# Peptides against a protein of PDB entry 1LOE: the designs that were tried, part 119

Target 1, 181 residues: chain A of PDB entry 1LOE
Amino acid sequence: TETTSFSITKFGPDQQNLIFQGDGYTTKERLTLTKAVRNTVGRALYSSPIHIWDSKTGNVANFVTSFTFVIDAPNSYNVADGFTFFIAPVDTKPQTGGGYLGVFNSKDYDKTSQTVAVEFDTFYNTAWDPSNGDRHIGIDVNSIKSINTKSWKLQNGKEANVVIAFNAATNVLTVSLTYPN
Target 2, 181 residues: chain A of PDB entry 1LOE as posed
Amino acid sequence: TETTSFSITKFGPDQQNLIFQGDGYTTKERLTLTKAVRNTVGRALYSSPIHIWDSKTGNVANFVTSFTFVIDAPNSYNVADGFTFFIAPVDTKPQTGGGYLGVFNSKDYDKTSQTVAVEFDTFYNTAWDPSNGDRHIGIDVNSIKSINTKSWALQNGKEANVVIAFNAATNVLTVSLTYPN

## One batch from the design tools (peptide; made by RFdiffusion4, then SolubleMPNN)

Design b2_p29_8_s4 (from b2_p29_8 with T9D N11D N20K T22V T23V I24L Q28E)
Fold by OpenDDE base, seed 4:
Structure b2_p29_8_s4 (fold): chain B 181 residues (1-181), chain A 29 residues (1-29)
Amino acid sequence: as target 1 above (181 residues)
Amino acid sequence: STTTTSTKDVDASANGLTIKKVVLTVTEP
């Protein structure tokens, strides 16, 4: 079984295993996707392609990823759009910003996108977000309109621990978000 | 703290990934 693994505890200014796109950058040993300003898109890609699907055998890899994030909004009642963890083609480039989180371009299903994203969505977009208006985790497949969502309460400025796991045998995608305090 | 979960059967595929079920869990203060 082929295994690819990487871990980044501290993000350096010259982080060689990340490709930064848009406004993504590192500061104070953290990866920062965007500043708290309007109309910014920042992305960071793992610099090496990840082989998750073998076209010859049809085998799909299991994967587990974990990270800690902080959303630090100047105004807890007026938070921007959020962010995603995403899997996309190797030549992926930033897409539409704002509610599309720099990863998608439409609420309509677009097979050509070939993108799976776990969104941590902090802004209610009437056209596609759950009608309750809650901030939420969402699973996005080829569309910003999530196939499933789970409400969560943003703890502004606090660390959240995330684990994303995919079991290829069962085709189950599991996402857990924990505020440890 | 409180833990809540949303589970949904789905049929989605992209980039070689086929997703048949999504389990979303949140643990909040």
Scores: peptide ipSAE 0.731, ipTM 0.972, DockQ to the pose 0.903
Fold by OpenDDE base, seed 2:
Structure b2_p29_8_s4 (fold): chain B 181 residues (1-181), chain A 29 residues (1-29)
Amino acid sequence: as target 1 above (181 residues)
Amino acid sequence: STTTTSTKDVDASANGLTIKKVVLTVTEP
Protein backbone atom coordinates (compact mmCIF):
# COMPACT_ATOMS: atom_id res chain seq x y z
CA THR B 1 0.00 0.00 0.00
CA GLU B 2 1.27 3.44 -0.96
CA THR B 3 0.87 6.29 1.52
CA THR B 4 1.40 10.01 1.11
CA SER B 5 1.50 12.29 4.12
CA PHE B 6 2.56 15.80 5.02
CA SER B 7 2.30 18.20 7.92
CA ILE B 8 2.69 21.95 8.12
CA THR B 9 2.71 23.33 11.65
CA LYS B 10 3.99 26.77 10.75
CA PHE B 11 3.58 28.20 7.28
CA GLY B 12 6.77 29.87 6.17
CA PRO B 13 7.37 32.69 3.72
CA ASP B 14 8.74 30.18 1.23
CA GLN B 15 6.50 27.17 1.63
CA GLN B 16 7.80 25.05 -1.22
CA ASN B 17 5.26 22.25 -0.87
CA LEU B 18 2.40 24.64 -1.62
CA ILE B 19 1.35 26.24 -4.89
CA PHE B 20 -0.27 29.60 -4.29
CA GLN B 21 -3.04 30.81 -6.57
CA GLY B 22 -4.73 34.18 -6.61
CA ASP B 23 -4.27 36.17 -3.45
CA GLY B 24 -3.19 33.30 -1.23
CA TYR B 25 -0.05 33.91 0.82
CA THR B 26 1.63 33.22 4.14
CA THR B 27 2.11 35.69 6.96
CA LYS B 28 3.00 35.31 10.61
CA GLU B 29 3.35 31.56 10.11
CA ARG B 30 -0.25 31.23 8.89
CA LEU B 31 -1.77 30.52 5.51
CA THR B 32 -3.98 33.44 4.54
CA LEU B 33 -6.36 32.92 1.65
CA THR B 34 -7.68 36.47 1.28
CA LYS B 35 -7.40 39.94 2.67
CA ALA B 36 -10.46 41.54 4.19
CA VAL B 37 -11.48 43.29 0.98
CA ARG B 38 -14.07 42.69 -1.71
CA ASN B 39 -13.52 40.48 -4.73
CA THR B 40 -10.48 38.59 -3.53
CA VAL B 41 -9.82 34.91 -4.16
CA GLY B 42 -6.87 32.93 -2.90
CA ARG B 43 -5.99 29.26 -2.97
CA ALA B 44 -3.16 27.00 -1.95
CA LEU B 45 -2.57 23.58 -3.48
CA TYR B 46 -0.34 20.84 -2.22
CA SER B 47 2.48 20.86 -4.73
CA SER B 48 2.61 17.13 -5.41
CA PRO B 49 -0.28 15.36 -7.13
CA ILE B 50 -2.06 12.88 -4.88
CA HIS B 51 -3.18 9.49 -6.17
CA ILE B 52 -6.72 9.34 -4.84
CA TRP B 53 -8.01 6.91 -7.44
CA ASP B 54 -6.30 4.41 -9.72
CA SER B 55 -8.10 4.14 -13.05
CA LYS B 56 -6.41 0.85 -13.87
CA THR B 57 -7.23 -1.04 -10.69
CA GLY B 58 -10.21 0.96 -9.50
CA ASN B 59 -8.64 1.27 -6.07
CA VAL B 60 -9.60 4.35 -4.07
CA ALA B 61 -7.52 5.78 -1.27
CA ASN B 62 -8.56 6.43 2.26
CA PHE B 63 -7.59 9.86 3.47
CA VAL B 64 -7.61 12.01 6.58
CA THR B 65 -6.97 15.74 6.62
CA SER B 66 -6.86 17.96 9.67
CA PHE B 67 -6.37 21.68 10.01
CA THR B 68 -7.10 24.64 12.25
CA PHE B 69 -8.64 27.84 10.97
CA VAL B 70 -9.59 31.27 12.26
CA ILE B 71 -12.14 33.58 10.68
CA ASP B 72 -12.41 37.19 11.75
CA ALA B 73 -15.91 38.38 10.95
CA PRO B 74 -17.28 40.58 13.72
CA ASN B 75 -20.09 41.91 11.53
CA SER B 76 -22.41 39.49 9.78
CA TYR B 77 -23.44 42.15 7.26
CA ASN B 78 -19.83 42.71 6.25
CA VAL B 79 -18.46 39.24 5.69
CA ALA B 80 -16.73 37.24 2.98
CA ASP B 81 -18.09 34.06 1.45
CA GLY B 82 -15.94 31.57 3.35
CA PHE B 83 -13.50 28.93 2.18
CA THR B 84 -13.18 25.31 1.12
CA PHE B 85 -10.96 22.33 1.42
CA PHE B 86 -11.11 20.79 -2.04
CA ILE B 87 -9.89 17.97 -4.22
CA ALA B 88 -9.68 18.77 -7.92
CA PRO B 89 -7.76 17.81 -11.05
CA VAL B 90 -4.14 18.92 -11.16
CA ASP B 91 -4.86 21.62 -13.72
CA THR B 92 -7.42 23.32 -11.47
CA LYS B 93 -7.51 27.11 -11.67
CA PRO B 94 -8.95 29.71 -9.31
CA GLN B 95 -12.45 30.90 -10.15
CA THR B 96 -13.46 34.48 -9.54
CA GLY B 97 -17.24 34.36 -9.62
CA GLY B 98 -18.75 35.78 -6.47
CA GLY B 99 -20.13 33.27 -4.06
CA TYR B 100 -18.47 30.27 -5.69
CA LEU B 101 -15.66 30.15 -3.14
CA GLY B 102 -12.93 30.27 -5.78
CA VAL B 103 -13.70 26.71 -6.83
CA PHE B 104 -16.82 26.71 -9.00
CA ASN B 105 -17.72 28.88 -11.98
CA SER B 106 -21.53 28.68 -12.01
CA LYS B 107 -24.45 27.64 -9.88
CA ASP B 108 -25.10 24.63 -12.10
CA TYR B 109 -23.88 21.09 -11.64
CA ASP B 110 -20.80 20.55 -13.79
CA LYS B 111 -19.57 16.99 -14.10
CA THR B 112 -16.45 18.13 -15.91
CA SER B 113 -15.17 19.97 -12.84
CA GLN B 114 -14.41 16.66 -11.09
CA THR B 115 -14.25 18.51 -7.81
CA VAL B 116 -15.11 17.56 -4.24
CA ALA B 117 -15.14 20.43 -1.77
CA VAL B 118 -15.89 20.83 1.91
CA GLU B 119 -17.15 24.36 2.33
CA PHE B 120 -17.16 26.54 5.39
CA ASP B 121 -19.68 29.04 4.16
CA THR B 122 -20.11 32.33 5.98
CA PHE B 123 -22.40 34.14 3.52
CA TYR B 124 -25.97 33.29 2.57
CA ASN B 125 -26.47 33.00 -1.18
CA THR B 126 -30.21 32.77 -1.70
CA ALA B 127 -29.92 30.86 -4.96
CA TRP B 128 -28.23 27.76 -3.54
CA ASP B 129 -27.60 27.91 0.21
CA PRO B 130 -29.87 26.36 2.85
CA SER B 131 -32.99 28.45 3.29
CA ASN B 132 -32.46 28.99 7.01
CA GLY B 133 -29.64 31.39 6.18
CA ASP B 134 -27.26 29.84 8.70
CA ARG B 135 -23.54 29.75 8.27
CA HIS B 136 -22.80 26.15 7.47
CA ILE B 137 -20.50 23.34 6.55
CA GLY B 138 -21.34 21.82 3.19
CA ILE B 139 -20.25 19.01 0.93
CA ASP B 140 -19.97 20.10 -2.69
CA VAL B 141 -19.64 17.56 -5.48
CA ASN B 142 -19.25 19.22 -8.87
CA SER B 143 -21.61 21.95 -7.66
CA ILE B 144 -21.73 24.92 -5.32
CA LYS B 145 -25.09 23.55 -4.18
CA SER B 146 -24.18 21.22 -1.35
CA ILE B 147 -25.40 17.64 -1.23
CA ASN B 148 -25.49 17.96 2.56
CA THR B 149 -25.10 20.82 5.02
CA LYS B 150 -24.79 21.38 8.75
CA SER B 151 -25.38 24.66 10.55
CA TRP B 152 -22.32 26.08 12.24
CA LYS B 153 -22.00 29.11 14.51
CA LEU B 154 -18.84 31.00 13.73
CA GLN B 155 -16.88 31.91 16.84
CA ASN B 156 -15.29 35.15 15.75
CA GLY B 157 -11.53 35.07 15.98
CA LYS B 158 -11.44 31.65 17.63
CA GLU B 159 -9.58 28.59 16.43
CA ALA B 160 -11.68 25.80 14.98
CA ASN B 161 -10.24 22.32 14.57
CA VAL B 162 -11.37 20.41 11.50
CA VAL B 163 -10.99 16.75 10.60
CA ILE B 164 -12.03 15.47 7.18
CA ALA B 165 -11.93 11.73 6.62
CA PHE B 166 -12.91 9.47 3.76
CA ASN B 167 -13.34 5.74 4.15
CA ALA B 168 -13.02 4.07 0.76
CA ALA B 169 -14.41 0.76 1.97
CA THR B 170 -17.68 2.29 3.12
CA ASN B 171 -17.72 5.39 0.88
CA VAL B 172 -18.38 7.56 3.94
CA LEU B 173 -17.14 11.13 4.11
CA THR B 174 -16.92 12.51 7.64
CA VAL B 175 -16.31 16.12 8.61
CA SER B 176 -15.96 17.31 12.18
CA LEU B 177 -15.55 20.88 13.36
CA THR B 178 -14.67 21.56 16.99
CA TYR B 179 -14.21 24.73 18.97
CA PRO B 180 -12.10 23.56 21.90
CA ASN B 181 -12.72 25.07 25.33
CA SER A 1 -20.18 22.47 24.73
CA THR A 2 -22.78 20.96 22.43
CA THR A 3 -22.21 18.39 19.71
CA THR A 4 -24.66 17.98 16.83
CA THR A 5 -24.48 15.76 13.78
CA SER A 6 -26.08 15.66 10.35
CA THR A 7 -26.02 12.34 8.53
CA LYS A 8 -27.27 11.90 4.99
CA ASP A 9 -27.24 9.07 2.50
CA VAL A 10 -26.10 10.34 -0.87
CA ASP A 11 -24.97 9.13 -4.27
CA ALA A 12 -22.27 11.39 -5.59
CA SER A 13 -19.08 10.85 -7.53
CA ALA A 14 -16.18 12.99 -8.67
CA ASN A 15 -12.53 12.41 -9.44
CA GLY A 16 -12.85 8.71 -8.78
CA LEU A 17 -14.39 9.25 -5.37
CA THR A 18 -17.78 7.73 -4.69
CA ILE A 19 -19.62 9.13 -1.70
CA LYS A 20 -22.58 7.20 -0.32
CA LYS A 21 -22.90 8.85 3.09
CA VAL A 22 -21.96 12.18 4.59
CA VAL A 23 -21.51 12.74 8.32
CA LEU A 24 -21.14 16.33 9.51
CA THR A 25 -20.40 16.99 13.17
CA VAL A 26 -20.06 20.31 14.97
CA THR A 27 -18.96 20.84 18.56
CA GLU A 28 -19.49 24.38 19.73
CA PRO A 29 -19.78 26.30 23.01
Scores: peptide ipSAE 0.779, ipTM 0.976, DockQ to the pose 0.891
Fold by OpenDDE base, seed 5:
Structure b2_p29_8_s4 (fold): chain B 181 residues (1-181), chain A 29 residues (1-29)
Amino acid sequence: as target 1 above (181 residues)
Amino acid sequence: STTTTSTKDVDASANGLTIKKVVLTVTEP
């Protein structure tokens, strides 16, 4: 059984195992996707391809990912769009910004995208977001329109811990967000 | 703190992944 693992506790100025796209960069040992500026998109990719599916056997890999994030908005009442953790083809490039979070281009299903994303969405887009207007976690498959969502209250400037797990035997995707304090 | 969960049966596939169920959990003050 093949296993790929990596851990980054301090992001360096020349992080060899990451590919930075758009406005993504590192500063003070943190990965920063965007500054608080409109119409910006930043991404960071793990530099080595991950074997998630075996074409010969048809087997799919299990995976577990954990990370800590901070959203620090100048105005808690007017926050930008949020961000995603995503799995995409190896040659993936930044897509539409704003509500599309730099990973999608449409609310319509697009099988050519081949992208699975966990969104942490802090802005209500009337055309596709849940009608209650809540900030939310969402699962996006080939579309910015989530197949499932869960309301979430942003704690501006505070650290949130995230765990994302996929069980290939059961085909269950689990996402957990925790504010420890 | 309060923990809440959303569970949904789905049928979605992309990038070799097949998802049949999504479980979303939030723990917040």
Scores: peptide ipSAE 0.770, ipTM 0.976, DockQ to the pose 0.894
Fold by OpenDDE base, seed 1:
Structure b2_p29_8_s4 (fold): chain B 181 residues (1-181), chain A 29 residues (1-29)
Amino acid sequence: as target 1 above (181 residues)
Amino acid sequence: STTTTSTKDVDASANGLTIKKVVLTVTEP
């Protein structure tokens, strides 16, 4: 069985195992996707391709990833747009910003995207987001329109712990977000 | 704190991944 793992506790200015795209960068040993300014898209990719699916054997990988994030918005009442953890083709480039979170271009299903994303969405886009207007976690498959969502109350400026796990035997994707305090 | 969960059966695939169920859990103050 093939296994790939990595851990980054401190993000350096020359992080060799990450590819930075758009406005993504490191500061104070943190990975920063965007500053609290308008019209920015930042992404960071793990530099080595991950073997998720083997076309020869048909095997699909189990995976688990964990991270801690902070959204620190100057105005708690106006927070846009959130971010994603995503799996995309190796040659992926930044996509549409704003409500598309830099990983999608449409609310319509686009199989050519070949992208799975877990979104942490802080801004209500009436065209595709849940009608209750809540900030939410969502699962996005080839579309910014989530296949499932869960309301989530943003704790501005506070750390949230996330665990994302996929079981290839059961085809179950599990996402947990915890504010420890 | 309060823990809430959303579970949904789905049928989605991309990048070699097939997802049949999504479980979303949030624990918040």
Scores: peptide ipSAE 0.756, ipTM 0.974, DockQ to the pose 0.898

## One batch from the design tools (peptide; made by RFdiffusion4, then SolubleMPNN)

Design b2_p30_1_s1 (from b2_p30_1, 10 letters changed)
Fold by OpenDDE base, seed 4:
Structure b2_p30_1_s1 (fold): chain B 181 residues (1-181), chain A 30 residues (1-30)
Amino acid sequence: as target 1 above (181 residues)
Amino acid sequence: AVQAEVRVVSVSFSSTGEKGTEKSIGFSAS
């Protein structure tokens, strides 16, 4: 068996275990992915690869990740596209922005993407998002069109605590989000 | 879409199991 773990409680000005892409950078001990401007994509990758699954050998691993994020929008009624945690091929580069969150390029299933994402989607894209128009958490597999979603109420400027767990035995990805008081 | 500043405050990750395909993990926002 193999174990990989890391923890970052404060993001320093020279965070060597992260690869910054697009507009992503650190400031005030936080990882800032995007600023409150239009047409931006910001990403940050853990600098070391992880081993989670192998479709050829059947080898799999469990994982758990917890993180705290903030979406701080000047206008709470008209927010940007959203935030995502993702798993992608090594050497991944920013993909399409906007509603694709910098992670995908299509609403059509594309196995060559080899990308799984948990999205925290703050903007309704008619072409693929749930028809109720709610902001939502989604699980995305090789497509920006989620395989499962759940409505989520954004608390603008507040810290959201997220836990994502993958059980390899059951092939189930679990997501929880809380806004602690 | 309009504008939002997206920040990550902290992160923890742990994986255990058989060695599989190498992947990159991260965060993205737009």
Scores: peptide ipSAE 0.713, ipTM 0.941, DockQ to the pose 0.853
Fold by OpenDDE base, seed 2:
Structure b2_p30_1_s1 (fold): chain B 181 residues (1-181), chain A 30 residues (1-30)
Amino acid sequence: as target 1 above (181 residues)
Amino acid sequence: AVQAEVRVVSVSFSSTGEKGTEKSIGFSAS
């Protein structure tokens, strides 16, 4: 049994434990994934690989992550694709297809992608998103098409507190999001 | 999709278990 943990409360200009991809960078002690510009993808990876899954036995570790994020859009009604926390192969690279949150590239289930994401989806893509058109939290397993979704109301410019926990024994991923009052 | 600034303010992560397949964790926005 091993434990891996890290915490970042202020993102410095030289945040050595992150790998920045696409437009991701740090400024004013925040990790900025994207700016309010069109056609942008920004990502940041923890610089050290983690060991959660096993190809033979499946999931071998529990994890919990908590984070606070902000989506700040000039147009509250048409924001952008959204935000996601994801787990992917160590050679993961930004994906540029529209609507795929920089993580996926297909709505078709692809086991070989070995990617799990929790999406905070702010843009309705008719090809794969819930038909009600609501912004939503989704759990994505090897596809941008979520295996489960829950409607979510974006508070533009407000900090959202998220907790994601994974229980390897039950293979259950739980997600909570709150906007503190 | 159009445009939005997406920021992460803070993050914590902890995992406990047996060593398995290496994975990267991160954040993404588009």
Scores: peptide ipSAE 0.715, ipTM 0.943, DockQ to the pose 0.813
Fold by OpenDDE base, seed 5:
Structure b2_p30_1_s1 (fold): chain B 181 residues (1-181), chain A 30 residues (1-30)
Amino acid sequence: as target 1 above (181 residues)
Amino acid sequence: AVQAEVRVVSVSFSSTGEKGTEKSIGFSAS
């Protein structure tokens, strides 16, 4: 049995336990993934690898992550593509931007991606998103087309508290999001 | 899609279990 954990409550200018990719950077003790500019991808990885599952041995670990994020759009009705927490191969690099959130390249299932993501999707892509057009939380497995979604009302510029938990025994991933008062 | 600033304020992570496939975790926005 192994345990891996980390916590960051203030993101410093020299945050050594993060790997910044694309336009990701730190400012004012916060991680900024994207600025309010067009056609950008920003990512940040924890610098140490983790061990979650193994298809060959069947070994699996439980995990829980909690984080607070903000989407701050100049226009509340026309927001960028979204935000995501993801688990990917150790050599992961930024993928396709826009509706693919910098994490995937296709709506078709691709096991070679070896990527799981929880998306907080703020832009309706007709090719794969739920037909109601709602902003939503999605669980993505090797595809930007979510295996499950739930409508979510964005509060522009407000801090959202998220908890994501994976139970290896049940093979269930749970997501919660709240806007505290 | 349009433009937005996306920020992460804080994060915590914990995993416990059998050793499995090595992976990276992170955040992304576009």
Scores: peptide ipSAE 0.713, ipTM 0.943, DockQ to the pose 0.840
Fold by OpenDDE base, seed 3:
Structure b2_p30_1_s1 (fold): chain B 181 residues (1-181), chain A 30 residues (1-30)
Amino acid sequence: as target 1 above (181 residues)
Amino acid sequence: AVQAEVRVVSVSFSSTGEKGTEKSIGFSAS
């Protein structure tokens, strides 16, 4: 087996192990994906590819990631599309369609996308989001329309701790989010 | 306006298994 790991606790001004896309950048030792402006997409990729699955050989890998993020909206009732952790082909590029979190471009299932995302969705899109209108965590497989969702209450400006784990043997992705105190 | 600053404070990642298809991982916000 092979193990790939990395950890970043302070994001430097020239973070060599990240590829910045769109409006993503580092400031004050934090990764800033977007500023509080309209029509912005910011992304950051780990500079080294990872190996997750291979449908041809059946080779798969477990992974676990933990991260802390903040959504800081000047108007807590008008928060942008949201935030996402994603896994995509190595040539992935930012997507600019509204509501797609910079990752997807359709609500229709597209196997060729080869993209999995965990969304922290702060904006209700009637075309694909759960009908209750709640902000939510979603698991997205080749579509912005989540295969599973759970209601989530945003704490504006507060650090959220997330753990995402993938069990290759069961093909199950688990997500947890907590707001410590 | 619908807008928010989205920041990542820290991250750790670990994968273990056989070498499979190469993928990129990352964060995105809009």
Scores: peptide ipSAE 0.711, ipTM 0.940, DockQ to the pose 0.839

Design b2_p30_1_s4 (from b2_p30_1, 11 letters changed)
Fold by OpenDDE base, seed 5:
Structure b2_p30_1_s4 (fold): chain B 181 residues (1-181), chain A 30 residues (1-30)
Amino acid sequence: as target 1 above (181 residues)
Amino acid sequence: RVQAEVRVVSVSFSSTGEVGDKRSIGFSAS
C-alpha cells in the first residue's frame, strides 16, 4: 500500500517541506510555534498532504509520529494554552486561538471539522477540560472537548519526547510522553 | 494569562496502508 515518511532533526530557515502559519517560524534550527506574547497562534504543516482516512468508510491509515517539544514559559504556573499535533483538511488554516489551540472553533462535536488532534493542554478551560484542573494529554475528535484525557506534569523548559501511534487493524491510538533523564 | 514559547526540536512521521482523502498534518500552539 501507499506509504509516507519524513523526518526533520534540524529546522532550517528555508524548510521547504513545511508550511508556516500564524506566528510559526524557524530559528536556531528549531520550529518555534509561539513566542511568549499574548493572543497568538502558530502552526506548521507538512507540505505534502497524506491519505490518512476516508470519511465515508471510516478507514484509517496506520501511522506513527515521534517528536520532541518544549514549552518554555516565564511562569511555570501560568504557561498559556498548550501544544498539539493535529490532522485536518487539506489547506487548513489557523482556527480559534487560546484554549482552542488554533485547531478548533467549538466544544460541540462537529463532524464537518474533519480534525483530529492530540493536545498537550497546559491551561484549564472550565467549559470543557477535566474537572480536576490538571494539565493533561487529550484526544480531540472534531471538538476541543477531548474524548479521552490523562493527567500530565509539565516540566517547564524541558524537552518532552512524544510518540503517537495509530493501529488501523485494532483501531487503537496510543500516546506516550516522557522526559528523558 | 502568559503566552509560552513553544518549540519543536525534531519530528518523524511514517504511515502505511494509506486510504481515503488527503489530509494535512502538523503542529499548533497557542
Scores: peptide ipSAE 0.760, ipTM 0.958, DockQ to the pose 0.789
Fold by OpenDDE base, seed 4:
Structure b2_p30_1_s4 (fold): chain B 181 residues (1-181), chain A 30 residues (1-30)
Amino acid sequence: as target 1 above (181 residues)
Amino acid sequence: RVQAEVRVVSVSFSSTGEVGDKRSIGFSAS
């Protein structure tokens, strides 16, 4: 059994255990993925690949991740596409932006992407998002079209606390998001 | 639509298992 863990509570200007992609960078001890400008993708990868997914068997290691994020949009009614936590191949590079969140390239299931993501989707894409039009949390497996979603109300500019846990024995992924008072 | 500033304030991660393939984990926004 292999155990891997890491924690980052402050993101420094020379954060050595992150690989920044696209417009991702650090400022004021925060990881900033995107700025409030159009047509951007920002990503950051943990610098050390982790044994977490066996492509041959489909097995996924148990894992838990906790993070706090902020979406700060200049227009609360017209927000950008969203934010995602993802697991991808070691050599992963930014994928299609916009509604694909820089993580996927298709709404069609593509096992070759070998990518799983939990999306915090702030923009309704008619082609694949839930028809109710709600901002939502989604679980994405090899497709931007989520296998499951739950409505989520964005609190613009507020810190959201997220916990994502995967139990390999039960094959259940649990996602929770709270805005603490 | 307009873009938003997306920031990650903190992160922790832990995994346990015996799987063969390595993966990259991270965050993305657009």
Scores: peptide ipSAE 0.717, ipTM 0.945, DockQ to the pose 0.787
Fold by OpenDDE base, seed 3:
Structure b2_p30_1_s4 (fold): chain B 181 residues (1-181), chain A 30 residues (1-30)
Amino acid sequence: as target 1 above (181 residues)
Amino acid sequence: RVQAEVRVVSVSFSSTGEVGDKRSIGFSAS
């Protein structure tokens, strides 16, 4: 079996194992995807694409990722679209449509997208988000409209610890988020 | 769109398998 792994605990000014897209950059040893400005998209890709998907069988490699992120909004009641971890084709480019987290461009299922994302959605889009209006974690497969969601209470400015694990044998993606006290 | 600074503090990733197709993994915010 092939094993691929990487870890970044401090993001340097010239982080060579990341590809920055849009407004993404590093500062103060952190990866900053967006600043608190309107109409911004920031992304960062691991510089080495990974063998994770079999287009013939649809099988996906086992993987686990853990990360800590912060959403820091001047107005906690009017934050932004949100944050996402995603897996996409190697030629993936930032998407600029509002509400699509820089990853998708339609609520319609598009198998050609070949994109899976775990969204941490902080903005209610009536066209596709859960009707309760809650901020939520979602699993997105080829569409911004999540196949599954769970309500999530944002703690503005606080570090959230996330673990995402995929078990290829069971085809189960597990997401956990905690705010340590 | 409205405003938020989104930062990633740390990340680790590990995958195991024998599948052949490559994908990009990453983070995005808007």
Scores: peptide ipSAE 0.713, ipTM 0.944, DockQ to the pose 0.771
Fold by OpenDDE base, seed 2:
Structure b2_p30_1_s4 (fold): chain B 181 residues (1-181), chain A 30 residues (1-30)
Amino acid sequence: as target 1 above (181 residues)
Amino acid sequence: RVQAEVRVVSVSFSSTGEVGDKRSIGFSAS
């Protein structure tokens, strides 16, 4: 059995345990993935890959992650694609296609992508998003088209507290999001 | 669509399980 853990409560100007991709960077002790500009993708990876997913068996290690994020849009009714926590191959690179959150590149299921994401989707893409058009939390397995979604109301500029937990024995992923204040 | 500033304030992660293939974990926004 292997145990891995890390915690970052303040993001420093030289956060050595992160790999920044695209426009991602740190400022004012925060990880800034995107600025409020058009056509931007920002990502940050933990610098040490983790033994979390066996490609042969499909088994995933038990894990829990908690994080706090903010989406701060100039126009709360016209927001960008969204935010995501993801697990991907070590050689993962930012994806630039609109609506794919910088992670995916197709709505078609592709096992070879070996990518799982929890999306916090703030933009309605007719081709794959829930037809009600709601902003939503989604669980994405090898596709931007979520296997499960739940409506979520963005509070613009507010800190959202998220907990994501995976139980390998039950194969259940749980996601919670709260705005405590 | 217009864009938004997306920030992560804090993060914690813990995993326990058998050794498998290595994967990258991270955050992304667009």
Scores: peptide ipSAE 0.705, ipTM 0.942, DockQ to the pose 0.788

Design b2_p30_2_s1 (from b2_p30_2, 11 letters changed)
Fold by OpenDDE base, seed 1:
Structure b2_p30_2_s1 (fold): chain B 181 residues (1-181), chain A 30 residues (1-30)
Amino acid sequence: as target 1 above (181 residues)
Amino acid sequence: YTAEYRIVSVSFSSTGEPGDKKSIGFSATS
């Protein structure tokens, strides 16, 4: 049995335990994945790899992540694509931008992606998003087309608290989102 | 459309049998 944990409450200018990709950076003690600029991808990876699952041995770990985010759009009605918390191969690089959120390349299931993401999707992509057009939380397994979604009401510029937990024994991933105010 | 996506704080913990190594992180597009 292994235990891995980390916590970042303030993001410094030279945050050594993060790998920044694309336009991701830190400013004012926050991790800024993207600025309000079109056609950008920004990512940040934890610098140390984690052990989650092994298809050969069947080994699997539980995990819990908690984070607070802010989405700040110039227009509350017209918001960019979204962001994800994701788990991917150790050599992961930014993938397709736009509606693929820099994490996936296809709406078709691709087991070679080996990527799981929880998306906070703020833009309706007709080709794969829920037809109601709602902003939503999605669970993405090897595809940008979510296996499950839940409508979510964005509060522009407000802090939201998220908890994502995976129980290996039950194979259940849970996501909760709350606005404390 | 554009937006600024910010992470204010994060915590992570995992426990169990060691599996394949993976990277975790955040990604956003604008």
Scores: peptide ipSAE 0.772, ipTM 0.966, DockQ to the pose 0.864
Fold by OpenDDE base, seed 5:
Structure b2_p30_2_s1 (fold): chain B 181 residues (1-181), chain A 30 residues (1-30)
Amino acid sequence: as target 1 above (181 residues)
Amino acid sequence: YTAEYRIVSVSFSSTGEPGDKKSIGFSATS
């Protein structure tokens, strides 16, 4: 059994254990993935690779991640595009922007992507998002088209707490989101 | 449409048999 863990409660100006990609950066002790500027992609990777699954041996590890995020949109009714927590191949680079959230390149299943993401999607893309048009949490496996979604009500400018847990024995991924009061 | 996406804090823990090496992180678009 192997255990890997890390935590960051304050994001410093020289955060050595993160790899910043695109427009991602730190300011005022926060990780800013994107500013409110159109057509931008921002990412940040943990600098050390983790061991999660092995297609050859079938080995899969459990994991849990928790984080707090804030979305600040100039207009609460017009928010785009979203963000993800994702797992991808080592040396991953930013992918397609906009509705693909910088993580995927297609709505078609692509096993070569080797990417799993939990999306917090604030913009309705007719081609793949749930038809009700709700902002939503989605589980994405090798595609921007989620295998499962749940509606979520964005509170603009407020902190939200997220917990994502994966149980390897049951092959179940759980996601919770709360706005503390 | 646009928005600023920020992460305030994060923690991660993984336990089990070692598998393939992967990168983890956050990504946003605006």
Scores: peptide ipSAE 0.780, ipTM 0.969, DockQ to the pose 0.857
Fold by OpenDDE base, seed 2:
Structure b2_p30_2_s1 (fold): chain B 181 residues (1-181), chain A 30 residues (1-30)
Amino acid sequence: as target 1 above (181 residues)
Amino acid sequence: YTAEYRIVSVSFSSTGEPGDKKSIGFSATS
């Protein structure tokens, strides 16, 4: 077996192990995916590709990621699309379609996209989001339309802790989100 | 609608047999 890991606790102005895409950047030791401006896509990729799954054999590595995020919306009731942690082909590029979180471009399942995302969705898109309109965590496999969702209460401006774990043996992806304070 | 999306910290660990190369990261739209 092989273990690959990285950790970033402070995002520097010249974070060499990240590839910034769109309007993503670092400031004040934080990774800022977007500013509070309309029509913005921002992304950041770990600069080293990770060997996660084999398209031929279907073998998948276990992984765990943890991160802390802050969503800071000018209006707590009118919040932009959301953000994702995602896994995509190494040549992945920002997607500009509204509501697709910069990762997807269709609600139709497309195996060729080879993209998995955990979305933290703060805007209700009637075409694919859960009908209750709740802000939600979603697991997205090759589509912006989540295969599973769970309602979540956004705490505007507060730090949230997330853990995403994948168990290859069981093929189960788990997501937890907590506001520690 | 708009929002600022920030990542404060991140860690990642993968264990197992290596497979296809993939990029991992964060993405947001506002």
Scores: peptide ipSAE 0.754, ipTM 0.962, DockQ to the pose 0.825
Fold by OpenDDE base, seed 3:
Structure b2_p30_2_s1 (fold): chain B 181 residues (1-181), chain A 30 residues (1-30)
Amino acid sequence: as target 1 above (181 residues)
Amino acid sequence: YTAEYRIVSVSFSSTGEPGDKKSIGFSATS
């Protein structure tokens, strides 16, 4: 059995256990994935690889992650694409298609991508998002087209608490989001 | 449309048998 864990309560200017990609950086002790400018992608990866599943044996690890995020949009009604917590191959690179949240590049299921993401999607993409047009949480497996979604009301500029847990025995991933205030 | 996406804090824990190496992280587009 292998255990991997880390926590970051304040993101320093030289956060050595993160790999920054695109425009991702730290400022004011927070991880800023993107600034409020157009056509940017920002990512940050934990610097150590994680043995989360085995494609050969089918073994999968349990995991739990908790994080607090803030989305700060100049206009609460017109918000950019969104962000994800994601798990991808170690050679993962930022993807430039805006609607793909920097992680995917197709709505077609691609088992070879070996990528799972929980999206916090704040922009409606007609081609793959739920037809109600709501901002939503989505579970994305090898595609930007979520296998499951739930409507979510963004509170612009407010901190949201998220817990994502995966139970390997049941193959169930759970997501919770709360605004404490 | 634009937005600033910030992570304030994060914790992660995984347990299991060694398998394929993966990267975990956050990603956003604006």
Scores: peptide ipSAE 0.769, ipTM 0.966, DockQ to the pose 0.854

